# Peptides against a protein of PDB entry 8OXM: the designs that were tried, part 22

Target 1, 371 residues: chain A of PDB entry 8OXM
Amino acid sequence: FKAEFRLAGGVNLPKIIDCVGSDGKERRQLVKGRDDLRQDAVMQQVFQMCNTLLQRNTETRKRKLTICTYKVVPLSQRSGVLEWCTGTVPIGEFLVNNEDGAHKRYRPNDFSAFQCQKKMMEVQKKSFEEKYEVFMDVCQNFQPVFRYFCMEKFLDPAIWFEKRLAYTRSVATSSIVGYILGLGDRHVQNILINEQSAELVHIDLGVAFEQGKILPTPETVPFRLTRDIVDGMGITGVEGVFRRCCEKTMEVMRNSQETLLTIVEVLLYDPLFDWTMNPLKALYLQQRPEDETELHPTLNADDQECKRNLSDIDQSFNKVAERVLMRLQEKLKGVEEGTVLSVGGQVNLLIQQAIDPKNLSRLFPGWKAWV

## One batch from the design tools (peptide; made by RFdiffusion4, then SolubleMPNN)

Design b1_p9_5_s3 (from b1_p9_5, 5 letters changed)
Fold by OpenDDE base, seed 4:
Order: C-alpha cells, then sequence, then structure tokens
Structure b1_p9_5_s3 (fold): chain B 371 residues (1-371), chain A 9 residues (1-9)
C-alpha cells in the first residue's frame, strides 16, 4: 500500500488507496467504511451469472452483451474493499457537476441543475398532475446533452461510432438484467461510465428485488432510461440497436428461467444476505435536505431489542421472499399486468414505462429523473 | 451537490 490516500467524496468519505501487487502492478482500490458491501458482492455474483448466460447464447455473445462487474471484498458488515473503477466517471458528475457539467457547458441558458431540483422539490408533496406539469417545464428548459460524452472522449469517427454502440449495448443489457433483478431506477451518481469503453458500471446495489417500490416515494420505472441516458445512444434513441439488444437479453433471461429462479431463491433465503428494505435504509435513500438536522446517526444498533417473536419475523420474511420469487417467475414468463407478452411486447412495455414522463415525474426528486 | 453515490438528495 502507498502511504497516501485520496477521498472519493460523499458522506461516508471512502478512501482511494493505491496498492502495489506482488506482480509489481499498481492497483487503485476504494475502501468504504460504514457501508455494507455484502449486497454489492452478491449482486456482482448474480451479474457474473447473467454474463455467463449471455456469453453462452450466440446472438448475445456476437453483440458482446455484458454487465460490467467490479471486485468487491467485504471485510465486515460495515467495511470492505472495492476495485476502483479506474477511468470511470459518474454520469451525474459529467452531466450536472456544478462548475463544469455538460448541461452548463452545452446549454448555459437552460435551468441550472439546482433550479430543476428546487422546482421538483417544491412539488414533491403535490398531486401527480402538478408534478407532471412542473416536470414537463423542467424538461423543456433542461435539454439532454449526454451525446457529448462520446463526442468529447472519442474524436475519431469510427471509434466514436463503435463506442456509442458499446454504450447503447451496455444500457440495454443493464436495463433488462436490472429489471429482472428488480434494481429499479438508478441514481445518476450510481451509474459510472467508462471513459475508454463507454460501458456503464452500476455501483451501490443496495436496492434490489423491486424493494424500490416500497420506498416512501415508490419507484415507477423498471430501469433508468431518462432523456440523457437516451441522448447518449444518438439519433435512433431507444429504437434499433437498443431495442434489439433489450430483446436479445430478455430472450436469454426468459430461456434461463429455471437457472435464474434457483439462483435467486438461494440468495433470498441466504441468512447472510439482507436484501429487505428497512425503514432506516428507506429514510437514508430518500432523505430530505430539511431532515438532515435531527438524524445524527447515533443509531447504536444495540438497543432495539424489540423482542418481536422470531416466528412472526420469519413468516413475514418468507412471504416477502415468496412474492419476490413469484414476481420474478412472472417477469421470466413475460407476464405483465396479468397478460403474457412476447419478448418484443414485454420489452416494448418496459421501454414505454421507463420513458413515460408521467412515471418519471413521480420519482423521488433526489434521483433527478430530468437528467 | 454532495458527491454521494447513494440515492440521497
Amino acid sequence: as target 1 above (371 residues)
Amino acid sequence: FSDDFLKNS
């Protein structure tokens, strides 16, 4: 280990450390404290399994459909080491950084990211109609710019085209696998883009199995397919390459139903894998800026010996696990809203749900659905 | 904007 470390920012102040391996190679690592990396580690294993399924199928293999994975080494329930995704940037940092964000650079006359957030926070407790109207005003005055990522990073036209294609494939694969696993919407800081490959890396996998639907502001989209995410695909948007890659990914997932069900069943009943949403995690994920003053996390986890009978907790857990498995089975059968859909029909429904401004306007404003 | 990788505001 080098004697120096860098802070990666954020509330948990993760430490970036440089390590020299026994092979003499320098490797950057992220040391997280006060964070449970077990869920991330498990989800990385599930992604590796999905990647194995995608590599076995000729159509998905030819398209190089894969989810980017990173190494996670949990050290304790509140600490671990991550492989630092060197040469990645959060899409949120590229898009909406206060000083040099792409929105400010390319659209200086649009609303600031702060103005957009403020407008959406003001209507957070309002009707769905009022949220939709303000979201449409925000979207009109905050136009997508993520096309410029590939244009800035890849100056050669042939490389630019290949990288835009790699990006589109990465979004498609992660969207469909993310839907199957119930990852829901992803915060703009939790999606990294690789500056060399243009592939996405999904980090902080703390919401899975549709647990985002039980948040105080429930998730209304199957995956993040916001205007900037679509803009990065170029002129065709969600049509052509993206749609076909979603369909081919969904075909592999549906044809692997038994394998995926067995894997998820083992994980849901693993006593070491806490995937359930708890009230504290829900508050943390959707904390309001106004509520920062009182919740010093003096959560000494020790004192709530609420002697809830172990039997009632276990029965409640088992019923949640069974519902997750049933919903996963439905997804893998193409059952949406009580109807069996073809792969193309299911993918079309999911795309329409993900891009619907009515669904996007209902999301938690902290997740910036206008970006 | 806090550089929080979490689904925080």
Scores: peptide ipSAE 0.006, ipTM 0.416, DockQ to the pose 0.219
Fold by OpenDDE base, seed 3:
Structure b1_p9_5_s3 (fold): chain B 371 residues (1-371), chain A 9 residues (1-9)
Amino acid sequence: as target 1 above (371 residues)
Amino acid sequence: FSDDFLKNS
């Protein structure tokens, strides 16, 4: 290892270390402390399986539909090594960095990212109607700019067009695979973009199997398809390439139902894979910036272990696992709200749910649904 | 453990 490390930023301050392999190649690694990387490792294996299914199908292989994966080596429940995605940036850092973010550079007269967040936090405890009105005001005064990512990085018009196409395919593949697996917590810091490929890398896979729906502020969208995500696709938006790539991904997932159910069943019953939402994790994911000052961890060890009988815990876990498997089977059959949909009908419903400003306005303000 | 891995590498 090199003696020097860098900080990647963010709350957990992960350390970037440079390693020289036995092949003489330098490789960056991300050392996370305090995070359970086992869930990330398991979800990366599921993504690799989905990629194998997508490569077997001629239509998805021709379109190069893949979900980007990274290597995870869990070392403990609170430590591990990630393959650092060299040449990636969080979409949130590109879009809403306080000093040089694309919104400030291209839209200097719009609301600041801070003003948008403040307005949405002020209505967090209010009605859905009041949240919707303030969200629409924020959206009117905070216009999308993510089209400029490819324009800044790719000066050649032919390369620019190919990279915008790669981006659109990456969003489509990750959105449908993420929906099937019930992937949540898709805030702007948990989605990286590769500066060379324009492909997305999804990180922090700790909210899966629709566990985002049981958060104190439940998730109301199937995947992130916000205005900036759509703006990165260019003038066609969600139509044409994106829709067709979603449909072809969904077709492969539905045709692979038995394989996907068998894999997820093995994972849900793996005693080493804690996928369930716990109250501490829910609090951590939806912490207010104001609450950082008062959480002295006086974890007094005397918080009564609710000695739920081991039998009642096991019965409750099994019922949740069965419900997750049933919902996965429904998705893979195209069952939405008790109705069987075609691949095109199901993909259309998911797109409409993901772009609906009524659903977006109900999300936790930290998710930044206006970005 | 994270510090020991970094000290021994």
Scores: peptide ipSAE 0.000, ipTM 0.371, DockQ to the pose 0.030
Fold by OpenDDE base, seed 1:
Structure b1_p9_5_s3 (fold): chain B 371 residues (1-371), chain A 9 residues (1-9)
Amino acid sequence: as target 1 above (371 residues)
Amino acid sequence: FSDDFLKNS
């Protein structure tokens, strides 16, 4: 390890450290404290298995369908080491950076990212109708610009076209795998894009198995497929390459049902893997700027003195685990809203749900569904 | 990255 570290920004002040390996190669690592990396580590293992399934199938292998993974080494319940995703940028940083974000550069007469957020926060407690109207006004005055990512990074037209296809394939694979694992919507800062490959890297996997549906503002989309995510695919949007890659990914997942169920079952019943949503985690994920004043850090986790009978906790946990497994089995059978769908029918339903402005308008405003 | 989630949410 080098003696110097850099701070990555934020409340937990993660440390970027440079390490020289026994091979003499320098590697960047992110040391995260006060956060549970076990869920990230487990989800990376599940992604590696999904990648193995995708590589075994000729159609998905031919399309180079993969979900990008990074190394996670949990050191304790509150600390670990992450591989630093070198040559990646958060899509949120590229799109809505306050200084030089792509929206500000390409659409200087549109609403600012701050104006959009303010408008959506003002209607957060309002009706679904009022949320939809304000969301449509925001969308009209905040037009997508993510097409410019590939145009800025790849000046050669043949390379540009190849990288746009790589992006589209990465979105498709991560969307379907993410849906099967119940990752739900993903905040724009938790999706990285590789500046060389145009592939996505999903980080901070603390919401899985549809636990986003039990948040104070429940998720309403199966995965993030916002207007900028679609704009990055180019003129065809969700049609053609994206749809076909979703269908081929879903075919492999459905045909691997037994393997996926067995592995998720082992994970759900692992006493070392807490995937359940707790009230503190739910509050943390949907904090309001107004709530920062009352969350004194004196919620010591030592108030586990809710001596609920261990038996009642275990019975409640087992019922949630069983429900997650049942829902996973339904997804892998193509059961949506009590109807059995073909792969094409299921993928179509998921795409329509993910792009529906009514669903997007109901998301927590902090998740920036207009980006 | 999750920590900018808190400041910008």
Scores: peptide ipSAE 0.006, ipTM 0.414, DockQ to the pose 0.261
Fold by OpenDDE base, seed 5:
Structure b1_p9_5_s3 (fold): chain B 371 residues (1-371), chain A 9 residues (1-9)
Amino acid sequence: as target 1 above (371 residues)
Amino acid sequence: FSDDFLKNS
């Protein structure tokens, strides 16, 4: 280990440490000291299994469809070591950094990221109609710029095209795999982009199995397919490569139903894998920036753990696990809203749901659905 | 870039 560390941004101030392996290679590691990395570790294993399925299929293998994975070593319930995704940046840092974000650089006359957030926070407790109107005003005055990521990083036109293709394939694969697993909390800081490959790396996998739908502000989209995410695909947007890669990924997932159900069943009933949404976790994920100042950790959780009978907790857990498995089975059968869809029909519905400004306007303002 | 490259992608 080197004696020096860097702080990564964020509330938990994770430490970036440099380690020299026994092979003489330097490796960056992120040390989190307040987060449960067990869920990340489990979800990374599921992603590796999905990658194995995608590599076995000739059509997905030819397209190099993969979800990016990173090494997670949980050390305790509140600490672990992540492989630092060397050469990755949060999409939020590239797009909406306060100093030099791409929106500020390319669209200096648009609303600032702060103005957009403020406008959406002001309507947070308002009707869905008022949220939609303000979201449309924000979107009109905050135009997408993520196309410039590949243009800045890849000056050669042939490389630029291949990287834009790699990006589009990565978005498609991660969107469909993420939907099948019910991955939530896909805010702009939980999605990294690799500056060399243009592939996305999904981090902080602590909202899975549609637990984002039980947040105080429910998640209303199957995955992040916001205007900037689409802008990175280039002029065709969600049509052509993205749609085809989603369809081919969904086809592999649906054809692997028994394997995926078996894997998820084992995980849902693993007593070491806490995937359920805790009220405290829900509050933390949807905290207001204004409320960060006074939460002194004088949560004396006085153990008024209401002794809910262990039996009632177990019965509640089992019913939630069964519901998750049933919904996973429905997704893998193409059952949406009680209707059986083809792969193309299901993918089309998911794309429409993900890009619908009515759905996007209802998200928690911290998710930054206008980005 | 020909349409054929987009079909095989």
Scores: peptide ipSAE 0.013, ipTM 0.418, DockQ to the pose 0.015

Design b1_p9_5_s4 (from b1_p9_5, 5 letters changed)
Fold by OpenDDE base, seed 2:
Structure b1_p9_5_s4 (fold): chain B 371 residues (1-371), chain A 9 residues (1-9)
Amino acid sequence: as target 1 above (371 residues)
Amino acid sequence: FSDDFLLNS
């Protein structure tokens, strides 16, 4: 290891360290402290399995449908090493977080990212109607700009077209697999984009199996398909390539039902895999300070062993695990809201749910649904 | 199952 480290941005101030491998190659690593990386490691294994299924199918293989994965090495329940996703940037950093974010550069007369967040925070405790009205006002005055990512990075028109296609495929694959696994907390900092491939890398996989639906502000969308995410696809938006890639991914997932259920069952009953939402985690996820700079003290989970009878904990856990497995089986059968859908019908419903401004307006303001 | 996968990569 080099003696020097850099801080990555964000509340937990992860340390970027450079290590020299036994092969003499320098590798950048991200050391997270006070974070349980076991969930990330497990979810990366599930993504690798999904990639294996996608590579076995001729149609998904020809489309190069993959989820970008990274290496995770848990060191303890509160520390680990992540592979640094070299040449990636958070979509939020490109769009809104930098002084020269794409929204400010391309839409200088629109609301600032701060103004949008403030407006949505002011209505956070209001009715769904008031949230919807303010969300529509924010959206009208904060127009999407993510199309400019590929235009800035890829000046050659043929390369630009290829990379926009790679982006669209990556969004489709990660959206459908993320939905099947019930992946939540898809805010703009938890999604990286590769500056060379235009593929997405999903990080911080700590909200899975629809545990985002039991947050104090429930997640109301199956995946992130916000206006900027759609704008990055170009003029066709969710139609054509995106929809077809979602359908082909969903076909492979549904046809792999037994394999997916077996693996998820093993994971849900692994005593080392804490996938359940706890109240402290829920508070941490939805009491994020407005400013990324405030060090929230990690409330040590250790002090509130409320002596719930071990039997009641186990029964509650088993009932949640069973419900997760049943819901996963429903998704893999195409059961949505008690109705069996075709792959095309299911994908269409999910797209409509993800782009619905009524669903988006109900999200926690820290999710930044207007981006 | 966990340990062998980390060492060989």
Scores: peptide ipSAE 0.000, ipTM 0.414, DockQ to the pose 0.025
Fold by OpenDDE base, seed 3:
Structure b1_p9_5_s4 (fold): chain B 371 residues (1-371), chain A 9 residues (1-9)
Amino acid sequence: as target 1 above (371 residues)
Amino acid sequence: FSDDFLLNS
């Protein structure tokens, strides 16, 4: 280990440490404190299995459909070591950084990221109709710019085209696998982009198995397919490469139903894997920036353990696990809203749900659905 | 932590 460390940005101030391996190679690592990395470690194993299934299929292998994974070593319930994704940046940092963000650089006359956030926070407790109207006003005055990521990073036109295809394939693969696993909390800081490959790296996998739907503000989209995510695909948007890669990923997932169900069943009943949403986690994920000032952590340890009988906790847990497995089986059969869909029909429904401004306008303002 | 675990993956 080098004697020096850097702070990564963000609330938990993770430490970046440089390590020299026995091979003489420098490897950067991220040390997180006050974070449970066990869920991230488990979800990375599921992604590796999905990648194995995608590599076995000729059509997905030819398209190089993969989910980017990183190494996670949990050390305790509140600490671990992550492989630092060297040469990655949060999409939020590129798009909506206050000083040099792409929206400010390319669209200086649009609303600021702060103005958009403020407008959506003002209507947070309002009707769905009022949220939709303000969301449409925000979207009209905050136009997509993510096409400029590949244009800035890849000056050669042939390289630029290949990297835009790599990006589109990465979005498609991660969107479909993320939907099957019920991944939530896909805000702009939890999605990294690799500056060399243009592939996405999904981090903070703490909302899985549709637990985002039981948040105080429920998640209403199957994955992040916002206007900037679509703009990064270029002129074809969600059509052509993206749609075909979603369909081919969904074909492999549906054809691997038994394997995926068996793996998820083992994980759901693992006593070391706490995937359930708890009230404290829900509060943390949907905390207002204004509420940071008053939460002195006088969490006195005397919060009455509601001694729910251990039997009632176990019965409630088992019923939630069974419901998750049933919903996973439905997704893998193409059952949506009680109807069996073809792969093309299911992928089309998911795309329409993800781009619907009525669904996007209902999300928590911290998710930044206008980006 | 043995160097081998980080090198063989």
Scores: peptide ipSAE 0.000, ipTM 0.409, DockQ to the pose 0.022
Fold by OpenDDE base, seed 4:
Order: sequence, then C-alpha cells, then structure tokens
Structure b1_p9_5_s4 (fold): chain B 371 residues (1-371), chain A 9 residues (1-9)
Amino acid sequence: as target 1 above (371 residues)
Amino acid sequence: FSDDFLLNS
C-alpha cells in the first residue's frame, strides 16, 4: 500500500488508497469504515447471477445487456474494501456540483440545485397536490442536461453514438434488474457513470427487496428514471432502444423465475444477510440536513437486554421474507396490481410509473427527483 | 453539496 490516502468525501469519510499488486500494477481501493458492506457484497453476487442469465440468452447477449459489478471485500460488520470504480463519476456530481455542474454550465439561468432542493423541502410535509405543483415549477426552471455527458466525453460521432447506446442499455438492464430485486429509487450520488464505457455502476445497495416502501417517505417509483436519466438517452428518450432492452431483460428474468426465486429465498433466510429495514437505518437514509446536529450515532450498543422473545422476532421475520418472495413471484409472473401483464405491458407500466411527475413529486427531496 | 455517496446526503 502507498503511505498516502485521499478522502472520498461523505459523512463516513471513506479512504481512497493505492496498492501495488504482486503483478506490479497499481490498484485504487476504497476503504469504508462505519459501513456494512455485506449487503453490497450479496447484491453484487445477485447481479453476477443476473448477468449469467443475460449472457445465456442470445437476444440479451447480442445487446451486451449487463449490470455493472464491483469487487467488495467485507472485513467486518462495519468495514470493508471496495474496488474503486476508477474512471467513474457520480451522476449527481456531474449534474449538480456546486461550482461546475452541468446544470450550472449549460443552464445558468435555471434554478440552482440548492434552490430546487429548498423549494421541495419546504413542501415535504404538505399535500401531494402542493408537492406536485412545486415539483412542476422546479422542473420547468431546471431543465435536463445529461445529454452533455456523452457529448463532452466522446468527441468522435461514431464513438458518441455507441456510448449513448451503451448508456441506454445500461440504464435499461439496471432498471429492470433493480425492479426485480426491489432496489427502488437510487440517490444521484449512488449512481456512478463510467467515463470510458458510459455504463452505470450502482453503489451502496443498502435498500433492496422493496424496503424503500417502508421508509418514512416511501418510494413511489420502481427505479430511477428521472428527466436527466432520460436525457442521457438522447432524443428517443424511453422509446426504442431503452424500451426494447427493458423488454428483453424482463423476458429473461421472467423465464428464469425458478432460479431467481431459489436464489432470493436462500439469501432472505441467510442469518448473515440482514436485508430488513430498521428504524435507525430508515432515519439515516432520510435524515434532514437540519437534523444533523444532535444525532451523533452514539451507537452505544448499550446491551439493552431487550429479551424480546426470540420466537416473536423469528415469526415476524419469516412473514416479511414470505411477503418478499410472494411479491418477487408476482413480478416474475408479470402480476401488477392483481392483473397478469405481458412483458411489454409490464415494462410499459413500470416506465410510466417511473416517469410520472406525480410519483416523482412524492419522493424524498434528499434524493433529488428533479435531477 | 457534500460529495456523500450515501443515500442520505
């Protein structure tokens, strides 16, 4: 290891370290502290299994449909080493960085990212109608710019076209796989884009199996398909390549029902894999900037011997696991709102739900649904 | 905006 480290920013101040391998190659690594990387590691394994299914199908293989994965080595319940996604940038950093973000560069007369966040936070406790009106005002005055990512990074027109296609395929694959696994909406900082491949890397997989629906502000979208995410696809938006790649991914997932159910069943009952949402995790995920002052997580794990009867905890856990498996089976059968849909019908419903301004306006303002 | 890769920032 080199003697120097860099901070990656963030509350947990992850350390970027450079190591020299036995092969003499330098490799950058991210050391996270105070973070449980076991869920990330498990979800990376599930993504590898989904990738194996996608590679077996001729139509998805020809389209190179894959979800990007990274190496995770959990070292403890609160520490681990991640493969640094070298040559990636958070979508949020590219779009809404304070000084040089793409919105400020290309739309200098639009609302600032701060003004948008402030307006949406002011209505956070208001009616759905008031949230929708303010969200529409924000959207009118904060126009999408993510098309410029590929234009800045890929100057050759043929390369630009191929990379925009790679981006669109990556969004489609991650959206459908993410829906099946119940990843929900994704914070703009937890979606990385590769500056060389234009593929997405989803990081911090702490919400899975629709546990985002039990957050204090429940998730209302099946996956992140915000205006900037769509703008990166170019003029066709969600039509054409994106829709067809979603349909082909969904077809493979539905045709792999037994395999996916068996895998998820094993994971849900793995005593080493805590996927359940707890109140502290829920508060952390939707913490308000104003509430930062008092909740130092003095996770004094005071051994409060809450001898809650092990039997009642186990029965409650089993009922949650059974509900997750039933909902996964419904998704893989194309059952939406009690109706069996075709692959095209199911994908269409999911796209419409994900782009609906009424659903987007109800999301937690911290996750910036206007970006 | 803090460069927090975490769901909460």
Scores: peptide ipSAE 0.008, ipTM 0.408, DockQ to the pose 0.170; fails the geometry check
Fold by OpenDDE base, seed 5:
Structure b1_p9_5_s4 (fold): chain B 371 residues (1-371), chain A 9 residues (1-9)
Amino acid sequence: as target 1 above (371 residues)
Amino acid sequence: FSDDFLLNS
């Protein structure tokens, strides 16, 4: 290890350390403190299994449909080492960086990212109708620019076209796999893009199995398919390549039902894998940047009353695990809202739910649904 | 992931 470290941005101030391997290669590592990385490690194993299933199918293999994975080494319940995704940038940094974000560069007369966030924060406690109206105003005055990522990074037209296809395939694969696993908290800092491959890397996998639906502001979309995400696909948007790659990914997932159910069942009942949303985690994920100053919880809460019977906690856990497994089985059968759908019908419903401005307007403002 | 990743990093 080098003696020097850098701070990564964010509330937990993760430390970037450089190590020299026995192979003489420098490897950058991200040391997170105060985070339970066990969930990230487990979800990476599930993604590797999904990749194995996708590689076995000839059609998904030919399309190179994969979810990008990174190495996670949990060291404790509150610390671990992440592989630093070298050559990746958060989509939020590219799109909405305050100094040099693509929205500011390409759309200087649009609302700033701060103005958009402020407008949505002002309506956070208002009706769904008022949220929708303000979201539509924000969207009208904040036009998508993510098409420029591939245009800036890939100057050769043939390479540009190939990388735009790689991006579209990566969005499709990660969207469907993420939906099947109930992956939440897909804000613009939790999705990285590889500057060489144009593939997405999903990080911070601490909201899984639809636990995003039990947040104080529940998640209302199956995956991130916002206007910038769609704009990165180019002129075809969600049609053609994206839809076909979603359908082929969903077909492989549905045809692998027994394998996926068995894996998720083992994980849900693993006593070392805490996937359940706790109230403190829920508050933290939807905390306002302004509220960071005062909540030093003096956890002087007396130890006495939290003898809630271990039996009632265990029964509540088992009922949640059973419900997650039932919902996973429904998804893998194509059961949506009590109706059995074809692969094309299910994928179409998910796309419509993900792009619906009514669903997007109801998300927590920190998710930045206008981006 | 074997302990080997931390040892070989």
Scores: peptide ipSAE 0.000, ipTM 0.413, DockQ to the pose 0.025

